Peptides against a protein of PDB entry 7QUU. Designs and how they scored, part 23

Target 1, 43 residues: chain A of PDB entry 7QUU
Amino acid sequence: DAVEPSVEKEYKKIISFRDTVFEGKHQQFLVPNNVRLKFLRDR

## One batch from the design tools (peptide; aimed at target 1 V7 K13 F39)

Design b2_p28_6_s4 (made by RFdiffusion4, then SolubleMPNN; its pose is not in this set)
Fold by OpenDDE base, seed 2:
Structure b2_p28_6_s4 (fold): chain B 43 residues (1-43), chain A 28 residues (1-28)
Amino acid sequence: as target 1 above (43 residues)
Amino acid sequence: MEPKIATYEEIEKKIEEIRKEVREEVEK
């Protein structure tokens, strides 16, 4: 099934945001390890 | 502004904002 371009764009933006936050490179957010572990567990 | 310590809920809220922005861009 061809993923709609809009869904792919949404996914890429969300993953980029998440990764930037988890790497501690986000301008607005620092994420504690307990919050990071919750995201990894909840997927 | 300096980065603040985020809660899980704040990150989820920001993800929903990104979803909203993408939907609004597609509807234009």
Scores: peptide ipSAE 0.473, ipTM 0.812, DockQ to the pose 0.687
OpenDDE base, seeds 1, 3, 4, 5: peptide ipSAE 0.471, 0.443, 0.470, 0.460; ipTM 0.810, 0.796, 0.810, 0.806

Design b2_p28_7_s1 (made by RFdiffusion4, then SolubleMPNN; its pose is not in this set)
Fold by OpenDDE base, seed 1:
Structure b2_p28_7_s1 (fold): chain B 43 residues (1-43), chain A 28 residues (1-28)
Amino acid sequence: as target 1 above (43 residues)
Amino acid sequence: SEEEELRKKAEEVKKGKEFREELEKLLK
């Protein structure tokens, strides 16, 4: 099946976030409600 | 498939111990 555009965008956010963590640029934060990855909970 | 590729990349993300903790926060 084709990947839904909204889901693809959220996967890209995960990948970008990972790269930031692995580069040592990540800091611990509280995730705002509008940034939460809701699609992963229903899979 | 494109979906499988995206899923594989996400699984590589989950292998990182520190990253898994922060990912769990994104799922709250």
Scores: peptide ipSAE 0.030, ipTM 0.442, DockQ to the pose 0.105
OpenDDE base, seeds 2, 3, 4, 5: peptide ipSAE 0.021, 0.026, 0.023, 0.026; ipTM 0.381, 0.344, 0.412, 0.369

Design b2_p28_7_s3 (made by RFdiffusion4, then SolubleMPNN; its pose is not in this set)
Fold by OpenDDE base, seed 2:
Structure b2_p28_7_s3 (fold): chain B 43 residues (1-43), chain A 28 residues (1-28)
Amino acid sequence: as target 1 above (43 residues)
Amino acid sequence: EEEEKKRKLAEEVKKGKKFKEELLELLK
């Protein structure tokens, strides 16, 4: 099953967020509001 | 190389889905 390109981009952001916050990488990055994960709004 | 890139992307997407579910569970 082909994942939609928009969904792939969102999962890459989730991985980057995980690595930054939970894997001790502590990389500071600015996340524009339009790039915010959609699933966090639908909760 | 393209097949390896597709495989790596599929793995990242799988990890992303898993982390999404874990994050949603932690936020309940």
Scores: peptide ipSAE 0.054, ipTM 0.479, DockQ to the pose 0.074
OpenDDE base, seeds 1, 3, 4, 5: peptide ipSAE 0.048, 0.050, 0.037, 0.041; ipTM 0.459, 0.468, 0.436, 0.452

Design b2_p28_8_s1 (made by RFdiffusion4, then SolubleMPNN; its pose is not in this set)
Fold by OpenDDE base, seed 2:
Structure b2_p28_8_s1 (fold): chain B 43 residues (1-43), chain A 28 residues (1-28)
Amino acid sequence: as target 1 above (43 residues)
Amino acid sequence: MLEELKKEIEEEKKVEEKLKELEEELKK
């Protein structure tokens, strides 16, 4: 079954939003937030 | 600092869960 072009466009927007939200937060830091939290808890 | 980073990670997880729900709804 071919996914309708409307549903494919909405899916591409959700993926682009995911990438923007997660890349924009993580690209500023060479170290993931979970690793930073571990370091700060052990300090 | 630690509380702010915990809050940011919790907000990120909540966004990830919502994105996963929307991806599952679009696959139906």
Scores: peptide ipSAE 0.032, ipTM 0.414, DockQ to the pose 0.053
OpenDDE base, seeds 1, 3, 4, 5: peptide ipSAE 0.027, 0.027, 0.025, 0.026; ipTM 0.410, 0.410, 0.364, 0.404

Design b2_p28_8_s3 (made by RFdiffusion4, then SolubleMPNN; its pose is not in this set)
Fold by OpenDDE base, seed 5:
Structure b2_p28_8_s3 (fold): chain B 43 residues (1-43), chain A 28 residues (1-28)
Amino acid sequence: as target 1 above (43 residues)
Amino acid sequence: EEEEKRKEEEEEKKVEEKLKELEEELKK
């Protein structure tokens, strides 16, 4: 099934957040781990 | 505290795996 363009845009934001926080690819921002994990799980 | 950190790291790894699957799906 083709991913809906709205859903694709949301996943791209979450992937960019992963790359920032987990892979260190971008400047990490000080987010509490519980808030970080909640944001990634609630999607 | 150490057990809670271990549980959080395990949840982090599960989320990271799911996000890799979604990244691969977005490339199809």
Scores: peptide ipSAE 0.061, ipTM 0.513, DockQ to the pose 0.023
OpenDDE base, seeds 1, 2, 3, 4: peptide ipSAE 0.038, 0.056, 0.048, 0.033; ipTM 0.505, 0.506, 0.484, 0.464

Design b2_p28_8_s4 (made by RFdiffusion4, then SolubleMPNN; its pose is not in this set)
Fold by OpenDDE base, seed 2:
Structure b2_p28_8_s4 (fold): chain B 43 residues (1-43), chain A 28 residues (1-28)
Amino acid sequence: as target 1 above (43 residues)
Amino acid sequence: DEEEREKKKKEEEKVEKKLKELEKELEE
């Protein structure tokens, strides 16, 4: 099914928004495992 | 709060599934 070029532009914006929102979550901070485990217990 | 984390993970998984479907439709 040919996606309309208007819809492709909207999907590209959604993907770019995803990447921007998730880029900060997928930054593997090289946090030592002991500090990561403490941070995960305090939440 | 463990319950708030589980709710947030379930919402993120729903968004990720929808985004993966939209990516597949853009490659066809």
Scores: peptide ipSAE 0.050, ipTM 0.436, DockQ to the pose 0.029
OpenDDE base, seeds 1, 3, 4, 5: peptide ipSAE 0.018, 0.046, 0.028, 0.046; ipTM 0.350, 0.434, 0.401, 0.431; seeds 3, 5 fail the geometry check

## One batch from the design tools (peptide; aimed at target 1 F39)

Design b2_p29_1_s1 (made by RFdiffusion4, then SolubleMPNN; its pose is not in this set)
Fold by OpenDDE base, seed 3:
Structure b2_p29_1_s1 (fold): chain B 43 residues (1-43), chain A 29 residues (1-29)
Amino acid sequence: as target 1 above (43 residues)
Amino acid sequence: SEKEEEEEKKRKENEEEALKKFEEEDKLL
């Protein structure tokens, strides 16, 4: 399924924010990108 | 402690950088 370009940008944004704010503090959760993008579409 | 103030300063700087990246991506929508 093609993810809408809007949802992919929102995902990249949330991940960039998380990784910048929590850099060196949290383990990266190995959640597949398709699962994360689903959670953004369902909000 | 001086160490806690430095860690808080670094958190605020990271949050500001993250918010800036966030606003740049919103302008591309």
Scores: peptide ipSAE 0.076, ipTM 0.557, DockQ to the pose 0.053
OpenDDE base, seeds 1, 2, 4, 5: peptide ipSAE 0.064, 0.062, 0.065, 0.065; ipTM 0.528, 0.525, 0.537, 0.532

Design b2_p29_1_s2 (made by RFdiffusion4, then SolubleMPNN; its pose is not in this set)
Fold by OpenDDE base, seed 1:
Structure b2_p29_1_s2 (fold): chain B 43 residues (1-43), chain A 29 residues (1-29)
Amino acid sequence: as target 1 above (43 residues)
Amino acid sequence: MEKELEEEKKRLENEKKALEKYEEELKRL
């Protein structure tokens, strides 16, 4: 079944957002934003 | 200091906008 080029573009966009959100959550898990902001204020 | 805080705020605002867009696309599927 040839997925319509519109649906493939929407799918690629959703995957890109998922990956960006996952990377953001992973960074927040490694270094909580409150700790990052404290470090930046104490510098 | 002030520039690094502004850059971090901008990163957090961009992440929030990416989350909001992802939630909107998930509601349209």
Scores: peptide ipSAE 0.038, ipTM 0.450, DockQ to the pose 0.078
OpenDDE base, seeds 2, 3, 4, 5: peptide ipSAE 0.023, 0.025, 0.027, 0.037; ipTM 0.357, 0.357, 0.440, 0.454

Design b2_p29_1_s3 (made by RFdiffusion4, then SolubleMPNN; its pose is not in this set)
Fold by OpenDDE base, seed 2:
Structure b2_p29_1_s3 (fold): chain B 43 residues (1-43), chain A 29 residues (1-29)
Amino acid sequence: as target 1 above (43 residues)
Amino acid sequence: MEEEEEKLKKELENEEKALKKYEEELKRL
């Protein structure tokens, strides 16, 4: 069954959100905490 | 306290990135 284009769009949004949260968590291992905290304070 | 504040700041930054990407996808779809 072809997934309705509307439902496929909603799934793509959920996947993009999940992947961004995962990428953001993964970046915490690549960027030292002191550099991250400086960036958040200077903003 | 300091570790929990750091954790919360990290969660908020990830949420902001996720929201931005979700908004970009909303504009594309």
Scores: peptide ipSAE 0.031, ipTM 0.402, DockQ to the pose 0.058
OpenDDE base, seeds 1, 3, 4, 5: peptide ipSAE 0.023, 0.022, 0.021, 0.026; ipTM 0.371, 0.353, 0.337, 0.402

Design b2_p29_1_s4 (made by RFdiffusion4, then SolubleMPNN; its pose is not in this set)
Fold by OpenDDE base, seed 1:
Structure b2_p29_1_s4 (fold): chain B 43 residues (1-43), chain A 29 residues (1-29)
Amino acid sequence: as target 1 above (43 residues)
Amino acid sequence: SAAEEKRKKEEEENEKKALEKYEEELKKL
């Protein structure tokens, strides 16, 4: 199943905000992109 | 130093604003 390009863009934006905040300060939570995008589609 | 405290407060404010945006974007999904 193709994830909608809109959902992929919003997910990438969210990850970029997380990484900007947590870079060098906190443990980065690696969420597998495919698992997260599937979850957002099935929601 | 006063300059170091100012930079630290600015970093904390920027972190807070980035977290607020992160939470807002999470609520849109």
Scores: peptide ipSAE 0.067, ipTM 0.479, DockQ to the pose 0.084
OpenDDE base, seeds 2, 3, 4, 5: peptide ipSAE 0.043, 0.043, 0.046, 0.037; ipTM 0.430, 0.429, 0.436, 0.419; seed 5 fails the geometry check

Design b2_p29_2_s1 (made by RFdiffusion4, then SolubleMPNN; its pose is not in this set)
Fold by OpenDDE base, seed 4:
Structure b2_p29_2_s1 (fold): chain B 43 residues (1-43), chain A 29 residues (1-29)
Amino acid sequence: as target 1 above (43 residues)
Amino acid sequence: KEEEERRKKEEEKVYKKIKEFEEELKELL
């Protein structure tokens, strides 16, 4: 399935946000399950 | 403690931004 270029672009923003916010910060913040992006689980 | 209140405010900003991205993804998928 060809992921639409728009969806892939927004997915890349979220991954970059995850990395920027949670690299070195993941030990400081318990992300609640209700705001945790289910898509950010490594497949 | 002033440091704990600063940390809570930073956590809240992070959670807001995660929620905004989750809403945008739910509209696109």
Scores: peptide ipSAE 0.055, ipTM 0.455, DockQ to the pose 0.034
OpenDDE base, seeds 1, 2, 3, 5: peptide ipSAE 0.053, 0.034, 0.032, 0.028; ipTM 0.452, 0.437, 0.430, 0.419

Design b2_p29_3 (made by RFdiffusion4)
Pose (drawn by RFdiffusion4):
Structure b2_p29_3 (pose): chain A 43 residues (1-43), chain P 29 residues (1-29)
Amino acid sequence: as target 1 above (43 residues)
Amino acid sequence: SKAEEKLEELKEEVEEWLEEDEEEKEEEE
């Protein structure tokens, strides 16, 4: 499953969701310091 | 779909990370 057909579809839904959280204004999730670093460093 | 499953899994990881950050803040207080 290294690069499936799913990739772009996964990207569009996951990038937009992650990018909102990268601003930390996510309606469902307010993200502090530790979460900020977790997102950025891992991915 | 596979994309929806991956988004759900990412939302669950975010909830776990927020809980761990709240526990660490309580321990510091």

Design b2_p29_3_s1 (made by RFdiffusion4, then SolubleMPNN; from b2_p29_3, 9 letters changed)
Fold by OpenDDE base, seed 4:
Structure b2_p29_3_s1 (fold): chain B 43 residues (1-43), chain A 29 residues (1-29)
Amino acid sequence: as target 1 above (43 residues)
Amino acid sequence: SKAEKKLEEEKKELEELLKEEKEKKEEEE
């Protein structure tokens, strides 16, 4: 099943966001919860 | 598609992790 390039780009961005925010690559205070929730809703 | 389902699963997982993070902070206050 050919993954649409748009869907693959969105998936990669969500994975990168998870890793950045929750794996300690960035401190949690640098990413406000409202920005985190907006990232989930706007996609 | 299979890719759209995985994207939705990851959104749900991130929402659950954000909820758990909020609950832990509220329990520590």
Scores: peptide ipSAE 0.033, ipTM 0.452, DockQ to the pose 0.083
OpenDDE base, seeds 1, 2, 3, 5: peptide ipSAE 0.020, 0.029, 0.032, 0.019; ipTM 0.390, 0.439, 0.448, 0.403

Design b2_p29_3_s3 (made by RFdiffusion4, then SolubleMPNN; from b2_p29_3, 12 letters changed)
Fold by OpenDDE base, seed 2:
Structure b2_p29_3_s3 (fold): chain B 43 residues (1-43), chain A 29 residues (1-29)
Amino acid sequence: as target 1 above (43 residues)
Amino acid sequence: SKAEEKLKKLEEELKKLLEEEKQLKELEE
């Protein structure tokens, strides 16, 4: 049976966010500065 | 970083929950 759509969507969003932030360390145009700077401060 | 560790923990927790849900559904079939 399929996983609940709400849980699957939340999982995909977390993975997508992680990947986006990681790429943004190397490509500043992919991640807005405000998002990247917030992530860096929380390290 | 603390943020990266938090994201990693959330990823592992969700992955575990998705697998548990899958196993429970298969047992109900």
Scores: peptide ipSAE 0.025, ipTM 0.396, DockQ to the pose 0.043
OpenDDE base, seeds 1, 3, 4, 5: peptide ipSAE 0.025, 0.022, 0.020, 0.021; ipTM 0.422, 0.402, 0.419, 0.419; seed 3 fails the geometry check

Design b2_p29_4_s1 (made by RFdiffusion4, then SolubleMPNN; its pose is not in this set)
Fold by OpenDDE base, seed 2:
Structure b2_p29_4_s1 (fold): chain B 43 residues (1-43), chain A 29 residues (1-29)
Amino acid sequence: as target 1 above (43 residues)
Amino acid sequence: TAREDKEFLIDVLSEHSGKSREEIKKIIE
């Protein structure tokens, strides 16, 4: 029922993921094929 | 480039969430 807090929390996770993918000098990390980003699925 | 990085991110997020690219764009842009 708390739309704003839930959306904000999900957005922060997306940004954190982005920053992890492009850490340092734009180094990429491999996301395993069997891993699903759960925080995006139920939006 | 920044454009390439953004497109890559959209690809990864779309693939790993099951959402369309358009849905992901609405979330991150």
Scores: peptide ipSAE 0.109, ipTM 0.598, DockQ to the pose 0.045; fails the geometry check
OpenDDE base, seeds 1, 3, 4, 5: peptide ipSAE 0.099, 0.105, 0.102, 0.103; ipTM 0.570, 0.588, 0.583, 0.589; seeds 1, 3, 4, 5 fail the geometry check

Design b2_p29_4_s2 (made by RFdiffusion4, then SolubleMPNN; its pose is not in this set)
Fold by OpenDDE base, seed 1:
Structure b2_p29_4_s2 (fold): chain B 43 residues (1-43), chain A 29 residues (1-29)
Amino acid sequence: as target 1 above (43 residues)
Amino acid sequence: SAREDREFLIDILSEHSGKSREEILKIIE
């Protein structure tokens, strides 16, 4: 089945974040507990 | 370090998806 546009957007954000971390930008932040990554749950 | 940053990423993604670390590894590789 085709990936829903909203799920694809979340995926892109995750990859962008990963790349930023691995590039050594060292930006760490706390994710609020009320925020959930739907892309990862639905996979 | 790159290792510490990777571990941090896995922890956050695991927490916010409810998936195991092993499942997160398969996603972010």
Scores: peptide ipSAE 0.071, ipTM 0.545, DockQ to the pose 0.045
OpenDDE base, seeds 2, 3, 4, 5: peptide ipSAE 0.087, 0.070, 0.051, 0.050; ipTM 0.587, 0.542, 0.502, 0.471; seed 2 fails the geometry check

Design b2_p29_4_s3 (made by RFdiffusion4, then SolubleMPNN; its pose is not in this set)
Fold by OpenDDE base, seed 3:
Structure b2_p29_4_s3 (fold): chain B 43 residues (1-43), chain A 29 residues (1-29)
Amino acid sequence: as target 1 above (43 residues)
Amino acid sequence: SAREDREFLIDVLSEHSGKSRKEIEKIID
């Protein structure tokens, strides 16, 4: 959403990534090394 | 637990961004 502040957009990406990192009911699984969080690296 | 989830997330975010754990903690706190 273009109306959302940049900080909030980044938090949404963090939450989305979290949901990808945890399978099922918050079970941890391995994240491949080729996955990069560009939005955090660029901050 | 919430503590375990937070610690794991800090580790993953640090690993996949190149930022230190301390920097990640400041971002997500």
Scores: peptide ipSAE 0.112, ipTM 0.595, DockQ to the pose 0.043
OpenDDE base, seeds 1, 2, 4, 5: peptide ipSAE 0.109, 0.102, 0.104, 0.108; ipTM 0.589, 0.576, 0.579, 0.595; seed 4 fails the geometry check

Design b2_p29_4_s4 (made by RFdiffusion4, then SolubleMPNN; its pose is not in this set)
Fold by OpenDDE base, seed 2:
Formats: structure tokens, sequence, C-alpha cells
Structure b2_p29_4_s4 (fold): chain B 43 residues (1-43), chain A 29 residues (1-29)
């Protein structure tokens, strides 16, 4: 089944976040505590 | 490993969204 557009948009944001956290050869970056993933909370 | 990376991501997403790890896992896996 096709994923709803709103869920797909949220998924893309999650993937973008993943790519930021695991840049390059899966190098992990520290995520500051003040970062808020509002798109997930608003779901 | 890829599994460890995914678990790390789940932890971060859960922590920063207030969602349960189980809910996050259902979204990204």
Amino acid sequence: as target 1 above (43 residues)
Amino acid sequence: SAKEDIEFLIDILSEHSGKSKEEIRKIIE
C-alpha cells in the first residue's frame, strides 16, 4: 500500500536527519540536547 | 554495524521527539 503523503514527508525528514548524524563513513555526530524533532511530536 | 547504527538512530529520534522507541522503530524499519 502507498504511504500517505504526510507520513512520507515525515519519513524523508527522518532520513535527512539520519544522513546528518551518520555523515560520510557513518561518522556519528553529537546531537545537542536542545534539538527538537517537532515533526515527530506533531504526528 | 548497521544494526547498531539503526538502534542509535532510534534512541536519538525517541529522545528528541518524545515518542516511544517502538513507535519510532515502526516508522523507520
Scores: peptide ipSAE 0.105, ipTM 0.595, DockQ to the pose 0.048
OpenDDE base, seeds 1, 3, 4, 5: peptide ipSAE 0.105, 0.104, 0.094, 0.102; ipTM 0.590, 0.586, 0.560, 0.585

Design b2_p29_5 (made by RFdiffusion4)
Pose (drawn by RFdiffusion4):
Formats: C-alpha cells, structure tokens, sequence
Structure b2_p29_5 (pose): chain A 43 residues (1-43), chain P 29 residues (1-29)
C-alpha cells in the first residue's frame, strides 16, 4: 500500500484538517505546545 | 467527521497513536 489510489483523496481531507489545526483554531480541537511539535516533527 | 479523519490518519500512519490521544485530550466539548 505504498501510495494507493487513496493518496490524493486522503491528502485533501487530511491536509485541510491538519492545516486548520496547524493554525490551532480548529473548532473541535484547540492545540497547545506539545501537540504543535508532534504534528510538525512527525509529518 | 473530524474524529473519523483522525482515525483515518492513524490507520494509514499519517500520525502516531500518541499524537491521536494527545489531540483527543484537547478536544473541545
């Protein structure tokens, strides 16, 4: 499953979600320091 | 839908279990 047909579909939904959390204004999730680093360093 | 997205990211290896739990602990209710 290294690169499926799913990739772009996964990216659009996941990137937008993540990018909102990268601003930390996510309606469902308010993100502090540790979470910030976890998102950025891992992915 | 956002929780389902997090589960999908976890299942596909886009994030770790630790990151998933940390994000879920910061969920706004």
Amino acid sequence: as target 1 above (43 residues)
Amino acid sequence: EDVETLKLMLEKGYISEELYESVMENRVH

Design b2_p29_5_s1 (made by RFdiffusion4, then SolubleMPNN; from b2_p29_5, 18 letters changed)
Fold by OpenDDE base, seed 1:
Structure b2_p29_5_s1 (fold): chain B 43 residues (1-43), chain A 29 residues (1-29)
Amino acid sequence: as target 1 above (43 residues)
Amino acid sequence: ESIKLLELALEKGLISNDVYLELLKNKIK
């Protein structure tokens, strides 16, 4: 499905956050659900 | 747009189905 450029930009921020803060590149379980929920709600 | 971001995060495996559903419920509420 086509994703708008603005949404894709925010997606890249989620990836950067995950990889930088939790070293969780390609690993979902390294990021606590509460932290994910907070980050996504702030957008 | 904010829903599309959640859908994209789900599709790419950044969030679980449970996390997606919780955030979606919070936006509808």
Scores: peptide ipSAE 0.041, ipTM 0.466, DockQ to the pose 0.050
OpenDDE base, seeds 2, 3, 4, 5: peptide ipSAE 0.045, 0.034, 0.034, 0.033; ipTM 0.456, 0.452, 0.459, 0.444; seeds 2, 5 fail the geometry check

Design b2_p29_5_s2 (made by RFdiffusion4, then SolubleMPNN; from b2_p29_5, 14 letters changed)
Fold by OpenDDE base, seed 2:
Structure b2_p29_5_s2 (fold): chain B 43 residues (1-43), chain A 29 residues (1-29)
Amino acid sequence: as target 1 above (43 residues)
Amino acid sequence: EDIKLLELMLEKGYISNETYLELLKNKIK
């Protein structure tokens, strides 16, 4: 089923957050090395 | 684990409850 447009709109935020955190630009967020959003890469 | 990051984003208010639940549903499909 297609993801609702409101949810799809937030995908950009999720990807931005992921990239910012994982690139070390968001030091206030401690993201464990085993935590990733791999399933969103195909979206 | 993808779910752990979604939980963190939900806790911090980066995503809505709706988004969290929808992504979680899609993850478990």
Scores: peptide ipSAE 0.079, ipTM 0.598, DockQ to the pose 0.078
OpenDDE base, seeds 1, 3, 4, 5: peptide ipSAE 0.068, 0.066, 0.065, 0.062; ipTM 0.577, 0.563, 0.558, 0.566

Design b2_p29_5_s3 (made by RFdiffusion4, then SolubleMPNN; from b2_p29_5, 16 letters changed)
Fold by OpenDDE base, seed 3:
Structure b2_p29_5_s3 (fold): chain B 43 residues (1-43), chain A 29 residues (1-29)
Amino acid sequence: as target 1 above (43 residues)
Amino acid sequence: EDIKILEEMLKRGYISNEVYLELLSNRIE
C-alpha cells in the first residue's frame, strides 16, 4: 500500500533517529504501558 | 525493534499519535 506523504516524511525521521541511536549499538528501550496508552487515547 | 523505536519517538514527541498508528498499521499489512 502507498504511504501518505506526511507519514513518509516522519518515517525518514525515524530512520535517521535509528541510525543515530543504534549505529554501532544494540540498545533497547522500554516505554511504560501507561504512557503508551495515554498517547493512544489522546489522538 | 522498530516498534520500540516508534514508541520512543512518540514518547519524545517527535511523531504524532496519528503517524504512530499509521506506521503500526503499515507494519501489520
Scores: peptide ipSAE 0.049, ipTM 0.549, DockQ to the pose 0.066
OpenDDE base, seeds 1, 2, 4, 5: peptide ipSAE 0.048, 0.043, 0.032, 0.036; ipTM 0.526, 0.503, 0.462, 0.443; seed 4 fails the geometry check

Design b2_p29_5_s4 (made by RFdiffusion4, then SolubleMPNN; from b2_p29_5, 15 letters changed)
Fold by OpenDDE base, seed 5:
Formats: sequence, C-alpha cells, structure tokens
Structure b2_p29_5_s4 (fold): chain B 43 residues (1-43), chain A 29 residues (1-29)
Amino acid sequence: as target 1 above (43 residues)
Amino acid sequence: DDIKLLELMLKKGYISEETYLELLKNKIK
C-alpha cells in the first residue's frame, strides 16, 4: 500500500529493530519472548 | 503478539502514533 515517506522510514526502523534486537546485536529495552513482529516478515 | 510489541515501541517513543495506527490497520485487513 502507498504509505507516507515518514511512516515508510519507520517501517525500516521497525524491521531493523526486529532483526538486530532479536539477534542480540542491538537492544534498547527488554522484549518478552512471546512478543515478535511476525506479520512484518514479508515487508 | 505483534500488537503488544508495537504498543511497547510506541510507549518508548521508538515509533510515531501514525506508524502504529498504519501498522494496526494493516494487521486488521
């Protein structure tokens, strides 16, 4: 879907967070083990 | 739960409310 540039920029930030935080390479705060961005995998 | 993580990110100021609402919309459809 068409998304505003600011929101699209944050999508990339969310994906980066998912990948780096969950890989233990970068963590700003604790995330419960059962909480994951599953629906964003195809983005 | 994807929404719980988004709520956490919103609470911490990592994402905007606009982004949160857009992702919530996309999750519902």
Scores: peptide ipSAE 0.112, ipTM 0.640, DockQ to the pose 0.077
OpenDDE base, seeds 1, 2, 3, 4: peptide ipSAE 0.109, 0.109, 0.109, 0.106; ipTM 0.640, 0.634, 0.649, 0.633

Design b2_p29_6 (made by RFdiffusion4)
Pose (drawn by RFdiffusion4):
Structure b2_p29_6 (pose): chain A 43 residues (1-43), chain P 29 residues (1-29)
Amino acid sequence: as target 1 above (43 residues)
Amino acid sequence: LPLLSEEEQEEKLEEFIEYLKELKEKEEE
């Protein structure tokens, strides 16, 4: 499963979701310091 | 959409971060 057909579909939905959280204005999720670093350092 | 409680946010964000790590491991393979 190293690179499936799912990849771009997964990216568009994950990226947009993550990118909103990278602004931290996510309607469902308000993100503080530790969460900021977790998202950025891991991925 | 409603804002989730802090505990629910933590659980959901941990699961999402673990999923992103799995995708990164698959890309590295």

Design b2_p29_6_s1 (made by RFdiffusion4, then SolubleMPNN; from b2_p29_6, 11 letters changed)
Fold by OpenDDE base, seed 3:
Structure b2_p29_6_s1 (fold): chain B 43 residues (1-43), chain A 29 residues (1-29)
Amino acid sequence: as target 1 above (43 residues)
Amino acid sequence: MPLLSKEEQEKKFEEFLEYLKKIKERLKK
């Protein structure tokens, strides 16, 4: 089940942001609602 | 909450997307 490239691209941006802000710590974080709504719209 | 690796987070995200797909198909019937 391949994720649509647009959704995967935005998810990778969020992960990159997390890794930068938390100095590479893979902590659980709350994805902003606006980003979640974008993923739902792009599918 | 337990801390998840990058890979574990990506896996859970994919599982969530598959769940949404199943719900969408049920709503069409």
Scores: peptide ipSAE 0.075, ipTM 0.514, DockQ to the pose 0.119
OpenDDE base, seeds 1, 2, 4, 5: peptide ipSAE 0.071, 0.045, 0.047, 0.058; ipTM 0.502, 0.443, 0.461, 0.480; seed 5 fails the geometry check

Design b2_p29_6_s4 (made by RFdiffusion4, then SolubleMPNN; from b2_p29_6, 9 letters changed)
Fold by OpenDDE base, seed 4:
Structure b2_p29_6_s4 (fold): chain B 43 residues (1-43), chain A 29 residues (1-29)
Amino acid sequence: as target 1 above (43 residues)
Amino acid sequence: MPLLSEEEQKKKLEEFLNYLKKLKEKLLK
């Protein structure tokens, strides 16, 4: 099913926040692996 | 990049949680 463009935009924001805050991909946060939000994984 | 302080990390987390709350409210209307 095609995701509506509005929903996709909000999804991308959520993924960006996950990567920044919980995955530490942007080197801004020291988040231990056990504290990472696994439920926000990319689909 | 220098890592954010614990306080800055908590602030960013709070901002994110508030964003998710608002998103949930919009999607459930």
Scores: peptide ipSAE 0.061, ipTM 0.495, DockQ to the pose 0.303
OpenDDE base, seeds 1, 2, 3, 5: peptide ipSAE 0.060, 0.058, 0.047, 0.047; ipTM 0.495, 0.472, 0.465, 0.506

Design b2_p29_7 (made by RFdiffusion4)
Pose (drawn by RFdiffusion4):
Structure b2_p29_7 (pose): chain A 43 residues (1-43), chain P 29 residues (1-29)
Amino acid sequence: as target 1 above (43 residues)
Amino acid sequence: TEEALETLKLMLEKGFISEELYEELLAQL
């Protein structure tokens, strides 16, 4: 499953979701310091 | 909320986030 057909579809939903959290203004999730680093360092 | 859960689960399955980050975000719901 290294690169499926799913990749772009996954990316569009996930990138937009993640990018909102990268601003930390996510309606469902307010993100502090540790979470900021976790997102950025891992991915 | 449902869509956020599906997205988080998918990110975890793909290794885009850790299990600890997934559980921390899940606890906010």

